# Peptides against a protein of PDB entry 4Z5W, part 60

Target 1, 305 residues: chain A of PDB entry 4Z5W
Amino acid sequence: IPDVFLELNKLWYFSAQSNLFNGEMPRSLSNSRSISLLSLRNNTLSGQIYLNCSAMTNLTSLDLASNSFSGSIPSNLPNCLRLKTINFAKIKFIAQIPESFKNFQSLTSLSFSNSSIQNISSALEILQHCQNLKTLVLTLNFQKEELPSVPSLQFKNLKVLIIASCQLRGTVPQWLSNSPSLQLLDLSWNQLSGTIPPWLGSLNSLFYLDLSNNTFIGEIPHSLTSLQSLVSKENAVEEPSPDFPFFKKKNTNAGGLQYNQPSSFPPMIDLSYNSLNGSIWPEFGDLRQLHVLNLKNNNLSGNIP

## One batch from the design tools (peptide; made by RFdiffusion4, then SolubleMPNN)

Design b2_p13_7_s2 (from b2_p13_7, 6 letters changed)
Fold by OpenDDE base, seed 3:
Structure b2_p13_7_s2 (fold): chain B 305 residues (1-305), chain A 13 residues (1-13)
Amino acid sequence: as target 1 above (305 residues)
Amino acid sequence: EEPPGFITSFSTD
């Protein structure tokens, strides 16, 4: 990408995704005072990610996903006072979340999906201080770590939590009960164990629950038949989605179906590929908004209602 | 049969 952005003093939106750009990010772009939305996703850009946050006073969205950047996660990003959305998916950092992210009050949406992030305990302890954080995607990180169950963790404004395919051990963490606005939860493709907690049915905004491909045991909580978002239409608060899309992938190597916003996901309960027992509750018939109920490959018995 | 898929924020082209 040429170093010509000094002349583009009115440039608000720059999208150059899915091209063949190589080399480093232009220094003039990293110092742009006008740019609000920057997407360079799916290129071959390299070097250290550096943004002059004191210059980039209008930066609200940053998508650098699927590039060949190296080095550390930029610890100065919290100084970009208007920066709301960050997509760093598929950038191989081999790092922990910087401690400076405790001060990242502008942050609303963050993805580090498949970014070689380490230490989930530290990551969650840091990110809980981001009071405006609504979307968190951490899929394909933290390999074989334990999902923290520390009750002190608090994500009050969290709407979308995706921590899939991490081989995480542990249980469904009770600290998620402190996220009453949670709409979408994907903890699939882990090694989570124990019972599915009944308090999940108290998450009145939860319309998408994926706990598939874990090691859960016991009965399906009857409280899931009372998920208010799946009973009635009224609770679909369409909040502004993150500027980065989501992809539902069959596996790590497959292309994914694109979803531009969380509300584009069909209302779903997926508990498939576990060791759940007991009956299918007839009261699942009360979930009039439910599109997908997947209970396959469990130890369930009795009649199908 | 494989387990159903999971969500990411990137496509594998």
Scores: peptide ipSAE 0.540, ipTM 0.920, DockQ to the pose 0.879
Fold by OpenDDE base, seed 4:
Structure b2_p13_7_s2 (fold): chain B 305 residues (1-305), chain A 13 residues (1-13)
Amino acid sequence: as target 1 above (305 residues)
Amino acid sequence: EEPPGFITSFSTD
């Protein structure tokens, strides 16, 4: 990418995604006063990520995902006072979340999916201070760590939590009950154990629940049959989506399906590939908004309601 | 059978 962004003093949106750009991010780009949305995703950019937050006063969205960047997570990003959305997926940091992210009050959406992030306990302890954090994607990190269950963790405004494919141990964490606005939860492809907690059914905005491919035992909580978002449409709050797409991998499709917004996901309960027992509750019939109920590959018995 | 896929913020292509 040429170092010509100083002259582009009116450039508000720069998208150069899905190209073959290599080398470092131009210094003039890292100092752009005009850019609000920067997407360089799916390139071969390298070097350290550096943004001059004192210059980049209009930066609201940063997508650097699927690049060959190296080094540390930029600890100065909280100084980008308007920066709301960060996508650092597939950047191999091999790092912990910087302590400075405790001060990241502008942050609304963060993805480190497959970014070799370590120490989930520290990450969650830091990120809970981001009071405006609504979307958190941490898929393919924290390999074989334990998902912390510390009740003091508070993500009050969290709407989308995706921590899939981490081989995480532990149980469904009680601190999620402190996130009453949670709409989408994906904890699939972990080693989570214990029972599915009944309080999940109290998350009135939860329309997408993926607990598939874990080691959950016991009965399906009857409270899941009363998930208000799946009973009625009244709670469909149109909310600002992250400025990055989501992808659901399908085993048959290398690329997966793209979802531009969390609301584009079908209303779903996926509890498949666990060790759940007991019956399918007839009251799942009350979930009139439910599109997908996946209970396959469990130890369920009795009649299909 | 393989479990259903999980959500990421990147294409797997």
Scores: peptide ipSAE 0.477, ipTM 0.903, DockQ to the pose 0.870
Fold by OpenDDE base, seed 1:
Structure b2_p13_7_s2 (fold): chain B 305 residues (1-305), chain A 13 residues (1-13)
Amino acid sequence: as target 1 above (305 residues)
Amino acid sequence: EEPPGFITSFSTD
């Protein structure tokens, strides 16, 4: 990318995604006072990510996903006082979340999907301090770590939590009960064990639950038949979507289906590929908004209602 | 049969 952004003093939105750009980010771009939205997703950009937050006072959205950046996660990003959305998916950092992110009060949406992030305990302990954090995507990180169950963890404003395909051990953490605005939860493709907790049914905004491909045991909590968002058409308050798309893969090798916003996902309960037993509750028939109920590959018995 | 997929923020690995 040429170093010409000094003259582009009115540039508010720069999107150069899905090209063949290589080399480093130009210095004039890293110092742009005008840019609000920056997307360089799906290129071959390299070097260390550097942004002069003191200069980039209008920066609100940053998408650098699927590039060949190296080095540390930029610890100075919390100094970008208007920065709300960050997509760093597929950037191989091999790092922990910086401690400075405790102060990232502007942050609303964060993705580190497949970014070789380590230490989930530290990551969650840091990110809980982001009071405006609504979307957190951590898929394909923390390989074989333990999902922390520390009751003091609080994500009060969290709406979308995706920590899939991490081979995480542990149980569904009780601290998620402190996230009453949670709409979408994906903990699929882990090694989570124990029972599915009944308090999940108290998350009145939860319309998408994926616990598939884990080691859960016991009965399906009857409280899941009372998920309010699936019983009644609540007027889904159209909340501002993250400035990055989501992708649902069918398998590890397939391209994902693109979803531009969380509300584009079908209302779903997926508990497939576990060791759940007992019956299918007839009261699943009360979930009039449910599009997908996937219970396959379990130890369920009795009558299908 | 493969387990159902998962959500990510990129199309391909």
Scores: peptide ipSAE 0.538, ipTM 0.919, DockQ to the pose 0.798
Fold by OpenDDE base, seed 5:
Structure b2_p13_7_s2 (fold): chain B 305 residues (1-305), chain A 13 residues (1-13)
Amino acid sequence: as target 1 above (305 residues)
Amino acid sequence: EEPPGFITSFSTD
């Protein structure tokens, strides 16, 4: 990428994603006063990520995902006072979340999906201080760690939480009950155990629940038949989406389907590939907005309602 | 049968 961004003093949007760019980010780009949205996703860029936050006063969105960057997570990013969205997916940091992220008050959406992030306890303890954090994607990190269940953890404004395919141990964490605005939860492809807690049915905005491919036991909580977002249409608040897309595979061998916003996901309860027992509640018929109910590969019995 | 997939924020390609 050429070092010409000093002359581009009116450039507010730069998208150069899905090209063959290599080398480092040009210094003039890291000092741009005009850029609001920056996407360099899916290239071969390298070196350390450095942004001059004192110069980049208009930066609101940063997508550097699927590049060959090295070194530490930039600890100065909280100084970018308007920076809301960060996508660092597939950047192999081999690091913990910086302590400075406790001060990241502008942050609304963060992804470290498949970024070799370590220490989930520290990560969640830090990120709970981001009072405006609505979307958190941590898929394919924290391999074989324990999902912390500390009740003091508080994500008050959290809307989307995805921590899938981490081989995490533990139970569905009680601190999620402190997130009453949660709309999408994916904890699939872990080693989570115990029962599915009844308080999940009190999350009135929860329209997408994926607990598939875990080791859950016991009955399906009857409270899931009362999920208000799946009973009635009234709570479809148009919420600001993150500036990065989501991808879901249909199976392990299929290509990923792209979803540009959380509201593009079908309303779903997926409890498949567990050890759940008991009956299918006939009151699932009250969930008039539900598109997908996946209960396959469990120990369920009785009649299908 | 294979378990359904999970959500990421990068292309699976």
Scores: peptide ipSAE 0.513, ipTM 0.913, DockQ to the pose 0.851

Design b2_p13_7_s3 (from b2_p13_7, 8 letters changed)
Fold by OpenDDE base, seed 5:
Structure b2_p13_7_s3 (fold): chain B 305 residues (1-305), chain A 13 residues (1-13)
Amino acid sequence: as target 1 above (305 residues)
Amino acid sequence: GPPPGFLTTFSTD
């Protein structure tokens, strides 16, 4: 990428995703006063990520996913006072979340999916201080760690939480009950155990629940048949989506679905590939907005209602 | 049957 962004003093949106760019990010780009949205995803860019936050006063969105960047996570990003969305998926940092992210008050959406992030306890302890954080994606990190259940953890404004495919041990954490605005929860492809807690049914905005491919036991909580977002259509608050898409990874890389907005996800309860027992509650028939109910590969018995 | 999928923010292509 040429170092010509100083001359482009009116450039507001720069998207150069899915090309063959290599080398480092140009210095003039890291100092751009005009750029609001920057996407360089799906390239072969390298070196350390550095942004001059004192210069980049208009930066609101940063997508550097699927590049060959190295080094530390930039600790100065909280100084970019308008920066809301960050996608660092598939950048192999081999690092912990910086302590400076406690001060990242502009942050609304963060993804480190498959970025070799370590220490989930430290990550959650830091990120709970981000008062405006609504979307958090930490899939394919923290391999074989334990999901912390510390009741003091609080994500008051969290709407989307995805921590899938981490081989995490533990139980469904009680601190999630402190997130009453939660709309989407994916904890699939872990080693979580115990029972599915009844308080999940009290999350009135929860329309997408994936607990598939874990080691959960016991009965399906009856409270899931009263999830208000799945009973009635009226409460779909249109909220600003993150400036990066989501992808549903299937075991065969062929046929993944792209979702540009969380609202594009089908309303779903997926409890498949566990060790759940008992019957299917007839009251699942009350969930008139539910598109997908996946209960396959469990120990369920009785009649299908 | 095939195992379930999970959500990411990168393309699998």
Scores: peptide ipSAE 0.455, ipTM 0.899, DockQ to the pose 0.890
Fold by OpenDDE base, seed 3:
Structure b2_p13_7_s3 (fold): chain B 305 residues (1-305), chain A 13 residues (1-13)
Amino acid sequence: as target 1 above (305 residues)
Amino acid sequence: GPPPGFLTTFSTD
């Protein structure tokens, strides 16, 4: 990418996704005063990620996913006072979340999916201080760590939480009950155990629940038949979606189905590939908005309603 | 059948 962005003093949106750009980010781009949305996803850019946050006063969205960047997570990103959305998926940092992210009040959407992030306890302890954080994607990190269940953790404004395919141990954490606006929860492809907690049915905005491919036991909580978002069409206020798409993938090597916003996901309960027992509740028939109910590969018995 | 998929924010196009 040529170092010409100083001359582009009116550039608001720069998207160069899915090209063959290599080398470092141009210094003029890292100092752009005009740019609001920057997406360089799916290239071969390298070197250290550096942004001059004092210059980049209009930066609101940053997508650098699927590049060959190296070094540390830029600890100065919280100084980009308008930066809301960050996608650093598939950048191999081999690092912990910087302590400076406690001050990242502009942050609304963050993805470190498959970024070799370590120490989930520290990550969640830091990120809970981001009062505007609505979307958090941490898939394919924290391998074989324990999902912290510390009741003091609070993500009050969280709407989308995805921590899939981490081989995480532990239980569904009680601190998630402090996220009453949660719409989408994906904890699939872990080693989570225990029972599915009944308080999940109290998350009135939850329309997409994926707990598949874990080691959950016991009965399906009857409270899931009362998920209000699946009973009635609430006027889903279209909140501004993250400026990055989601992908549903079977594995890391295959292409995934693209979803541009959380509202594009079909309403779903996926509890498949666990060790759940008991009956399928007839009251699942009350979930008139439910598109997908996946209960396969469990130990369920009785009648199918 | 195969295990269900999981959600990410990267593509392998």
Scores: peptide ipSAE 0.520, ipTM 0.912, DockQ to the pose 0.854
Fold by OpenDDE base, seed 4:
Structure b2_p13_7_s3 (fold): chain B 305 residues (1-305), chain A 13 residues (1-13)
Amino acid sequence: as target 1 above (305 residues)
Amino acid sequence: GPPPGFLTTFSTD
């Protein structure tokens, strides 16, 4: 990418995603006073990620996902006072979340999906201080760590939480009950155990629940048949709209599904590939908004209602 | 086989 952005003093949106750009991000770009949305996703950019936050006063969205950047997570990003959305997916950091992110009050959406992030306890302890954080994606990190269950963790404004495919141990953490606005929860492809907690059914905005491919036992909580967002459309809360798309990664086939908005997700309960027992509750019939109920590969018995 | 997949924010294509 040429170092010409000083001349582009009116450039608001720079999208150069899905190209073959290599080398470092131009210095003029990292000092752009005009750019609000920067997407360089899916290139071969390299070097240290550096943004001059004192210069980049209009930066609101940053997508650097799927690049060959190296080094540390930029600890100065909280100084980008308007920066709301960050997608650092598939950048191999091999790092912990910087302590400075405690001060990241502008942050609304963060993804480190498949970014070799370590220490989930520290990550969550830090990120809970981001008072405006609505979307958090940490898929494919923290391999074989334990999902912390510290009740003091609070993500009050969290709407989307995705921590899939981490081989995480532990149980569904009760601190999630402190996130009453949660709309989407994906904890699939972990090693989570115990029972599915009944309080999940009290998350009135939860329309997408993926707990598939874990080691959950016991009965399906009857309270899931009372998820208000799946009973009636009237409970639709403001949709989170991060400036990055979501992808459902297929494990057996090439390609995936792209979801540009969280509303593009079908209302779903996926509890498949666990060790759940008991019956399928007839009251699942009350979930009139439910598109996908996946209970396959469990130990369920009785009649199908 | 395993479940169809999980959610990410990087392209799977």
Scores: peptide ipSAE 0.456, ipTM 0.901, DockQ to the pose 0.801
Fold by OpenDDE base, seed 1:
Structure b2_p13_7_s3 (fold): chain B 305 residues (1-305), chain A 13 residues (1-13)
Amino acid sequence: as target 1 above (305 residues)
Amino acid sequence: GPPPGFLTTFSTD
């Protein structure tokens, strides 16, 4: 990418995704006073990620996903006072979340999917301080760590939480009950155990629940038949989506189905590939907005209602 | 059959 962005002093939106750009980000881009939305996703950019936050006063969205950047996560990003959305998916940091992210009050959407992030306990402890955080994607990190169940963890404004394919141990953490605005939860492809907690059915905005491919036991909690977002349309809070797309993948090597916003996901309960027993509740018939109910590969018995 | 898919924010290129 040429070092010409000083001359582009009116540049608001720069999207150069899915090209063949290599080398480092140009210094003039890292110092752009005008740029608001920057997407360089799916290139071969390399080196250390550096942004001059004191210069980049208009920066609101940053997508650097699927590049060959190395080194540390930029600890100065919280100084970009208008920065709301960050996609760092598939950048191999081999790092922990910086402590400075406790001060990241502008942050609304963050993805580190498949970024070799370590120490989930530290990551969640830090990120809970981001008061405006609504979307958090941590898929394909923290391999075989334990999902913390510390009751003091609080994500009050969280709407989308995805921590899939980490082989995480532990149980569904009770601190998620403190996220009453949660709309989408994906904890699939882990080693989570215990029972599915009944308080999940109290999350009135939850329309997409994926707990598939874990080691959950016991019965399906009856409270899931009372999820208000799936009973009626009245509780569907439409909110601004992240500035980055989502992908549903069957494995790390397969192409994913693209979803441009969380509202494009079909309303779903996926509890497949567990060790759940008991019956399918006939009251699942009350979930008039439910599109997908996946209960395959469990130990369920009785009649199908 | 294989387990169902999971969500990410990157494409496989």
Scores: peptide ipSAE 0.510, ipTM 0.912, DockQ to the pose 0.866

Design b2_p13_7_s4 (from b2_p13_7, 8 letters changed)
Fold by OpenDDE base, seed 5:
Parts: sequence; structure tokens; C-alpha cells
Structure b2_p13_7_s4 (fold): chain B 305 residues (1-305), chain A 13 residues (1-13)
Amino acid sequence: as target 1 above (305 residues)
Amino acid sequence: EEPPGFLTTFSSD
């Protein structure tokens, strides 16, 4: 990428994703006063990520996913006072979340999917201080760690939480009950155990629940038949979406179906590939907005209602 | 049969 961004003093959107760019980010780009949205996703860029936050006063969105960057997670990003969305997926940091992210008040959407992030306890303890955080994606990290269940963890404004395919141990964490605005929860492809807690049915905005491919036991909580977002259409709040797409992937190497916003996901309850027992509640018929109910490969019995 | 998919923010590329 040429070092010509000083002359482009009116450039607010730079999108150069899915090309063959290599080398480092040009210095003039890291000092751009005009750029608001920057996407360099899916290239072969390298070196350390550095942004001059004192210069980049208009930066609101950063997508550097699927590049060959090295070094530490940039600890100065919280100084970019308007930076809302960050996609660092598939950048292999081999690191913990920086302590400085406690001060990242502008942050609304963060993805470290498949970024070799370590220490889930520290990550969640830090990120809970991001008061404006609505979307958090941590898929394919924290391999074989334990999902913390500390009740003091609080993500008050969280709407999308994805921590899939981490081989995490533990149970569905009680601290999620402190997130009443949660709309999408994916904890699939872990080693989570115990029962599915009834309080999940109190999350009135939850329209997408994926707990598939875990080791859950017991009955399906009857409270899931009362999920308000799946009973009626009234709570469809138009919410600002992240500036990065989501992908539903069958495995790490498979191509994924792209979803440009969370509202594009079908309303879903997926509890498949567990050890759940008991009956299918006939009151699932009350979930008039539900598109997908996946209960396959469990120990359920009785009649299908 | 394979388990259903999970969500990420990167493609297979």
C-alpha cells in the first residue's frame, strides 16, 4: 500500500479488503486525520499494528482481520476516542487482552475470533469495564480453559456474545443474567456441562440461542417456551450493527454462510448434540417467531407435540 | 451426522 494518505485529507472511507497487499501499513495511513472507516481485511499485511490515536481523531471502525500481523495487541487503541468497532479475527497474537482496554469507553463491537487469545478470566474482567460494549466475539480462543462463573462480572449493554469452539469447561455462567439486553448467545462447540439454567428464559430480547455440541444434561427448561422475543414481534429494536460480517461455519476450515448483521440470523434455539432428557414441551408452539428448533442427538423421549 | 456450525467473524479465506 503506497504512503500517500497525507494528500488524501478528505478520505473518510478506505476499503481494500480481499486483495493481495503485503508489507506494513503505511505511516501516512496510521496518521490520517480524515479516515473514519478502515478495512484491510483478508490480505497478507505484516509487522506490528500501530495507530497514532492523537492524529486519527475521526477513526470509528477498524477491520484488520485475516492478515499476518505480529506482536502485541496495540495497548493505545483506547486513546482513539471515537473508535467503536474492531475486527482482529484470525490475527495470531498469542496474547492476553491489554489492561488498557478497561478504559475503552468508545468500544461497541470487538472480535478476536481465532486470534490465539489466552486467559478468558482476565479478558472478561477487563472487557466488563467497556460500558458501551454490545458485541463480543471470542470464538476459537482460550483452548480448554474454564469459562468463569463469577457473579460479579457485568456486561450491562451486551447484545451479542459469541464464545464458540474453545473447548471451554464449566457451566452456563450466572453473570449472563446481568445482561438483560442480550439478543444472541453462541456457546456451542465447548465442553460445558450441568443443566441449562431456567433464568435464560428471562432474557426477553434473546432470539438466537446456540448451546449445541456440549455436554448438557437434564430437561429442557420450560422457561424457554416463554422467551418474549420469540412469542411476539414487538421488541424488534433497530440496533446499530457491527461494521464487520458474521459467518456460520461447520468447522474451522469450512466456508461459512455470511450474515451482514445480527438481525439477519433466523430466530433459533439449538440444543442439539447434548445429553438432554425428558419431553419436548408442547408450549414450544407458543414461540410464533421461532424459525429453527434443533433438538437432535439428545436423550429426549415421549411424544412430539 | 456432523454437529451444526458455530459463529465467527472471518471466512474460510
Scores: peptide ipSAE 0.534, ipTM 0.918, DockQ to the pose 0.849
Fold by OpenDDE base, seed 4:
Parts: sequence; C-alpha cells; structure tokens
Structure b2_p13_7_s4 (fold): chain B 305 residues (1-305), chain A 13 residues (1-13)
Amino acid sequence: as target 1 above (305 residues)
Amino acid sequence: EEPPGFLTTFSSD
C-alpha cells in the first residue's frame, strides 16, 4: 500500500480488503486524520500494528483481520477516543489483552477470533471495564484454559458473546446472568461440563444459543422453553451492528456462511453433541420464533413432542 | 457426523 494518505485528507472510508497487499501499513495511513473506517482484512500485511491515536481522531472502525501482523496488541488503542469496532481475527499475537483496555470506553465491538490470545481470566477481567462493549468474539483462543466463573465479572451491556472452539473447561459461567441484554451466545466446541443452568432461560433477549459440541450433562432446562425472544417478536431490541461480518466455520473447508449482522442469524437453540438426557419438552412448541432446534447426538429419550 | 460449525469473524477461505 503506497504511503500517500497524507494527501487524502478527505478520505473517510478506506477498504482494501481481500487483496494481496503485503509489507507494513503505511505511516501516513497510521496518521490519517480523516479516516473513520479502515478495513485491510484478508491481505498479507506484516510488521507491528501501530496507530497514532492522537492523529487518527476520526477512526471509528478498524478491521485488520486475516493479516500477517506480528508483535504486541497495540496498548494505545484506548487513546483512539472514537474507536468502536476492532477486528483483529487471525492475527497471531501470542499475547494477553493489554491492561490499558480497561480504559477502552469507546469500544463496542471486539474480535480476537483465532489471534492466539492467552489468559482468558485476565482478558475478561480487563474487558469487563469496557462499559460500552456489546460484541465480544474470542473464538479459537485460550486453548484448554478454564472459563472463569467468577460472579463478580460484569458485562452489563453485552449483546453478543462468542467464545467458541477454545477447548475451554469449566461450566456455563454464572457471571453471564449479569448480562440481561445478551442476544447471542456461542460457547460451542469447548469442553464445558456440568448442567446447562436454568437462568439461561431468563435472558429475555437471547435468540441464538449455541452450546453444541461440549460435555454438558443432565436435562435440558425447562426454562429454555420460555425464552421471550423466541416466544414473541415484541422484543425489538436494537441489535448490535459490529462493522465486521461473522462466519460460521465448518471443519471441512467448505465455504462458511457469512452473516453481516447478528440479526442475520436464524433464531436458534443448538445443544447438539453433548451428553444431555431426559425428554424434549413439549413446550418447545411455544418458541414460535425459533428457526433451528438442534438436539442431535445427545442421550435424549422419550417421545418427540 | 461432524458437529455443526462455530462462529468466527474471519473467512474460512
């Protein structure tokens, strides 16, 4: 990418995604006063990520996903006072979340999906201070760590939480009950155990629940049959709109479905590939907005209602 | 059978 962004003093949106750009991010780009949305995703950019937050006063969205950047997570990003959305997926940091992110009050959407992030306990302790955080994606990190269950963790405004495919141990954490606006939860492809907690059914905005491919036992909580978002459409909860797409990754390299917004996800309960027992509750029939109920590969018995 | 896929913010390609 040429170092010509100083001359582009009116450039508000720069998208150079899905190209073959290599080398470092141009210094003039890292100092752009005009850019609000920057997407360089799916390139071969390298070097350390550096943004001059004192210069980049209009930066609201940053997508650097699927690049060959190295080094540390930029600790100065909280100084980008308008920066709301960050996608650092597939950047191999091999790092912990910086302590400075406690001060990241502008942050609304963060993805570190497959970014070699370590120490989930520290990450969650830090990120809980981001009071405006609505979307958090931490998929393919924290390999074999334990998902912390510390009740003091509070993500009050969290709407989307995706921590899939981490081989995480532990149980469904009770601190999620402190996120009453949660709309989407994906904890699939972990080693989570215990029972599915009944309080999940109290998350009135939860329309997408993926707990698939874990080691959950016991009965399906009857409270899931009363998820208000799946009973009625009346919960016109403003959906989080992160400036990055979601992808449903299959193990087979078959092209994943792209979803531009969480609203594009079908209302779903996926509890498949667990060790759940008991019956399918007839009251699942009350979930009139439910598009996908996946209970396959469990130990369920009785009649299908 | 393979479990259903999980959500990410990067393309699988």
Scores: peptide ipSAE 0.512, ipTM 0.914, DockQ to the pose 0.861
Fold by OpenDDE base, seed 3:
Structure b2_p13_7_s4 (fold): chain B 305 residues (1-305), chain A 13 residues (1-13)
Amino acid sequence: as target 1 above (305 residues)
Amino acid sequence: EEPPGFLTTFSSD
């Protein structure tokens, strides 16, 4: 990418995703005072990620996913006072979340999906201080770590939590009960165990639940038949979606189905590929908004209602 | 049969 952005003093939106750009990010771009939305996703950009936050006063969205950047996660990003959305998916950092992210009050949406992030305990302890954080995607990190169950963890404004395919051990964490606005939860493709907690049915905004491909045991909580978002239409608070799309993938190499907004996901309960027993509750018939109920490959018995 | 897919924020082009 040429170093010509000093002349583009009115440039607000720059999208150059899915091209063949290589080399480093232009210095003039890293110092742009006008740019609000920057997407360079799916290129071959390299070097250290550096943004001059004192200059980039209008930066609100950053998508650098699927590039060949190296080095540390930029610890100065919290100084970009208007920066709301960050997609760093598929950048190999081999790092922990910087401590400076405790001060990242502008942050609303963060993805480090498949970014070689380490220490989930530290990551969650840091990110809980981001009071405006609504979307958190940490898929394909923290391999074989334990999902923290520390009750002191608090994500009050969290709407979307995706921590899939990490081979995480532990249980569904109690601290998620402190996220009453949670709409989407994906903890699939882990090694989570224990029972599915009944308090999940108290999350009145939860319309998409994926706990598939874990080691859960016991009965399906009857409280899931009372998920208010799946009973009635009224609670669909359409909030601003993150500027980056989501992809449902069967594996790391599959393209996946694209979803531009969390609201585009079909209302779903997926508990497949576990060790759940007992009956399918007839009261699942009360979930009039439910599109997908996947209970396959469990130890369920009795009649199908 | 394989388990259903999981969610990410990158595509494999």
Scores: peptide ipSAE 0.557, ipTM 0.922, DockQ to the pose 0.847
Fold by OpenDDE base, seed 1:
Structure b2_p13_7_s4 (fold): chain B 305 residues (1-305), chain A 13 residues (1-13)
Amino acid sequence: as target 1 above (305 residues)
Amino acid sequence: EEPPGFLTTFSSD
């Protein structure tokens, strides 16, 4: 990318995604005072990610996903006082979340999907301090770590939590019960065990639940038949979605189905590929808004209602 | 049969 952004003093939105750009980010771009939205996803950009937050006072959205950046996660990003959305998916950092992110009060949406992030305990302890954090995607990180169950963890404003395909051990953590605005939960493709907790049914905004491909045991909580968002058509106030798309991948090698916003996901309960037993509750028939109920590959018995 | 997919914010490797 040429170093010409000094002259582009009115540039508000720069999108150069899905090209063949290589090399480092130009210095003039890292110092742009005008840019609000920056997307360079799906290129071959390399080097250290550096942004002069003191200069980039209008930066609100940053998508650098699927590039060949190296080095540390930029610890100075919290100094970008208007920065709300960050997509760093597929950037191989091999790092922990910086401690400075405790002060990242502007942050609303964060993805590190497949970014070789380590230490989930530290990551969650840091990110819980982001009071405006609504979307958190940590898929394909923390390989074989334990999902922390620390009761003091609180994500009060969290709406979307995706921590899939990490081979995480542990149980569904009780601290998630402190996220009453949670709309989407994906903890699939882990090694989570124990029972599915009944308090999940108290999350009145939860319309998408994926716990598939884990080691859950016991009965399906009857409280899931009372998920309010699936019982009644709520006039969900459309909240601003993250400035990055989501993808549902069938496997690591396939292209995923693209979803531009969380509201585009079909209302779903996926508990497939576990060791759940007992019956299918007839009261699943009360979930009039449910599009997908996937219970396959379990130890369920009795009658299908 | 493969387990169902999972959510990410990137399309492909």
Scores: peptide ipSAE 0.552, ipTM 0.921, DockQ to the pose 0.832

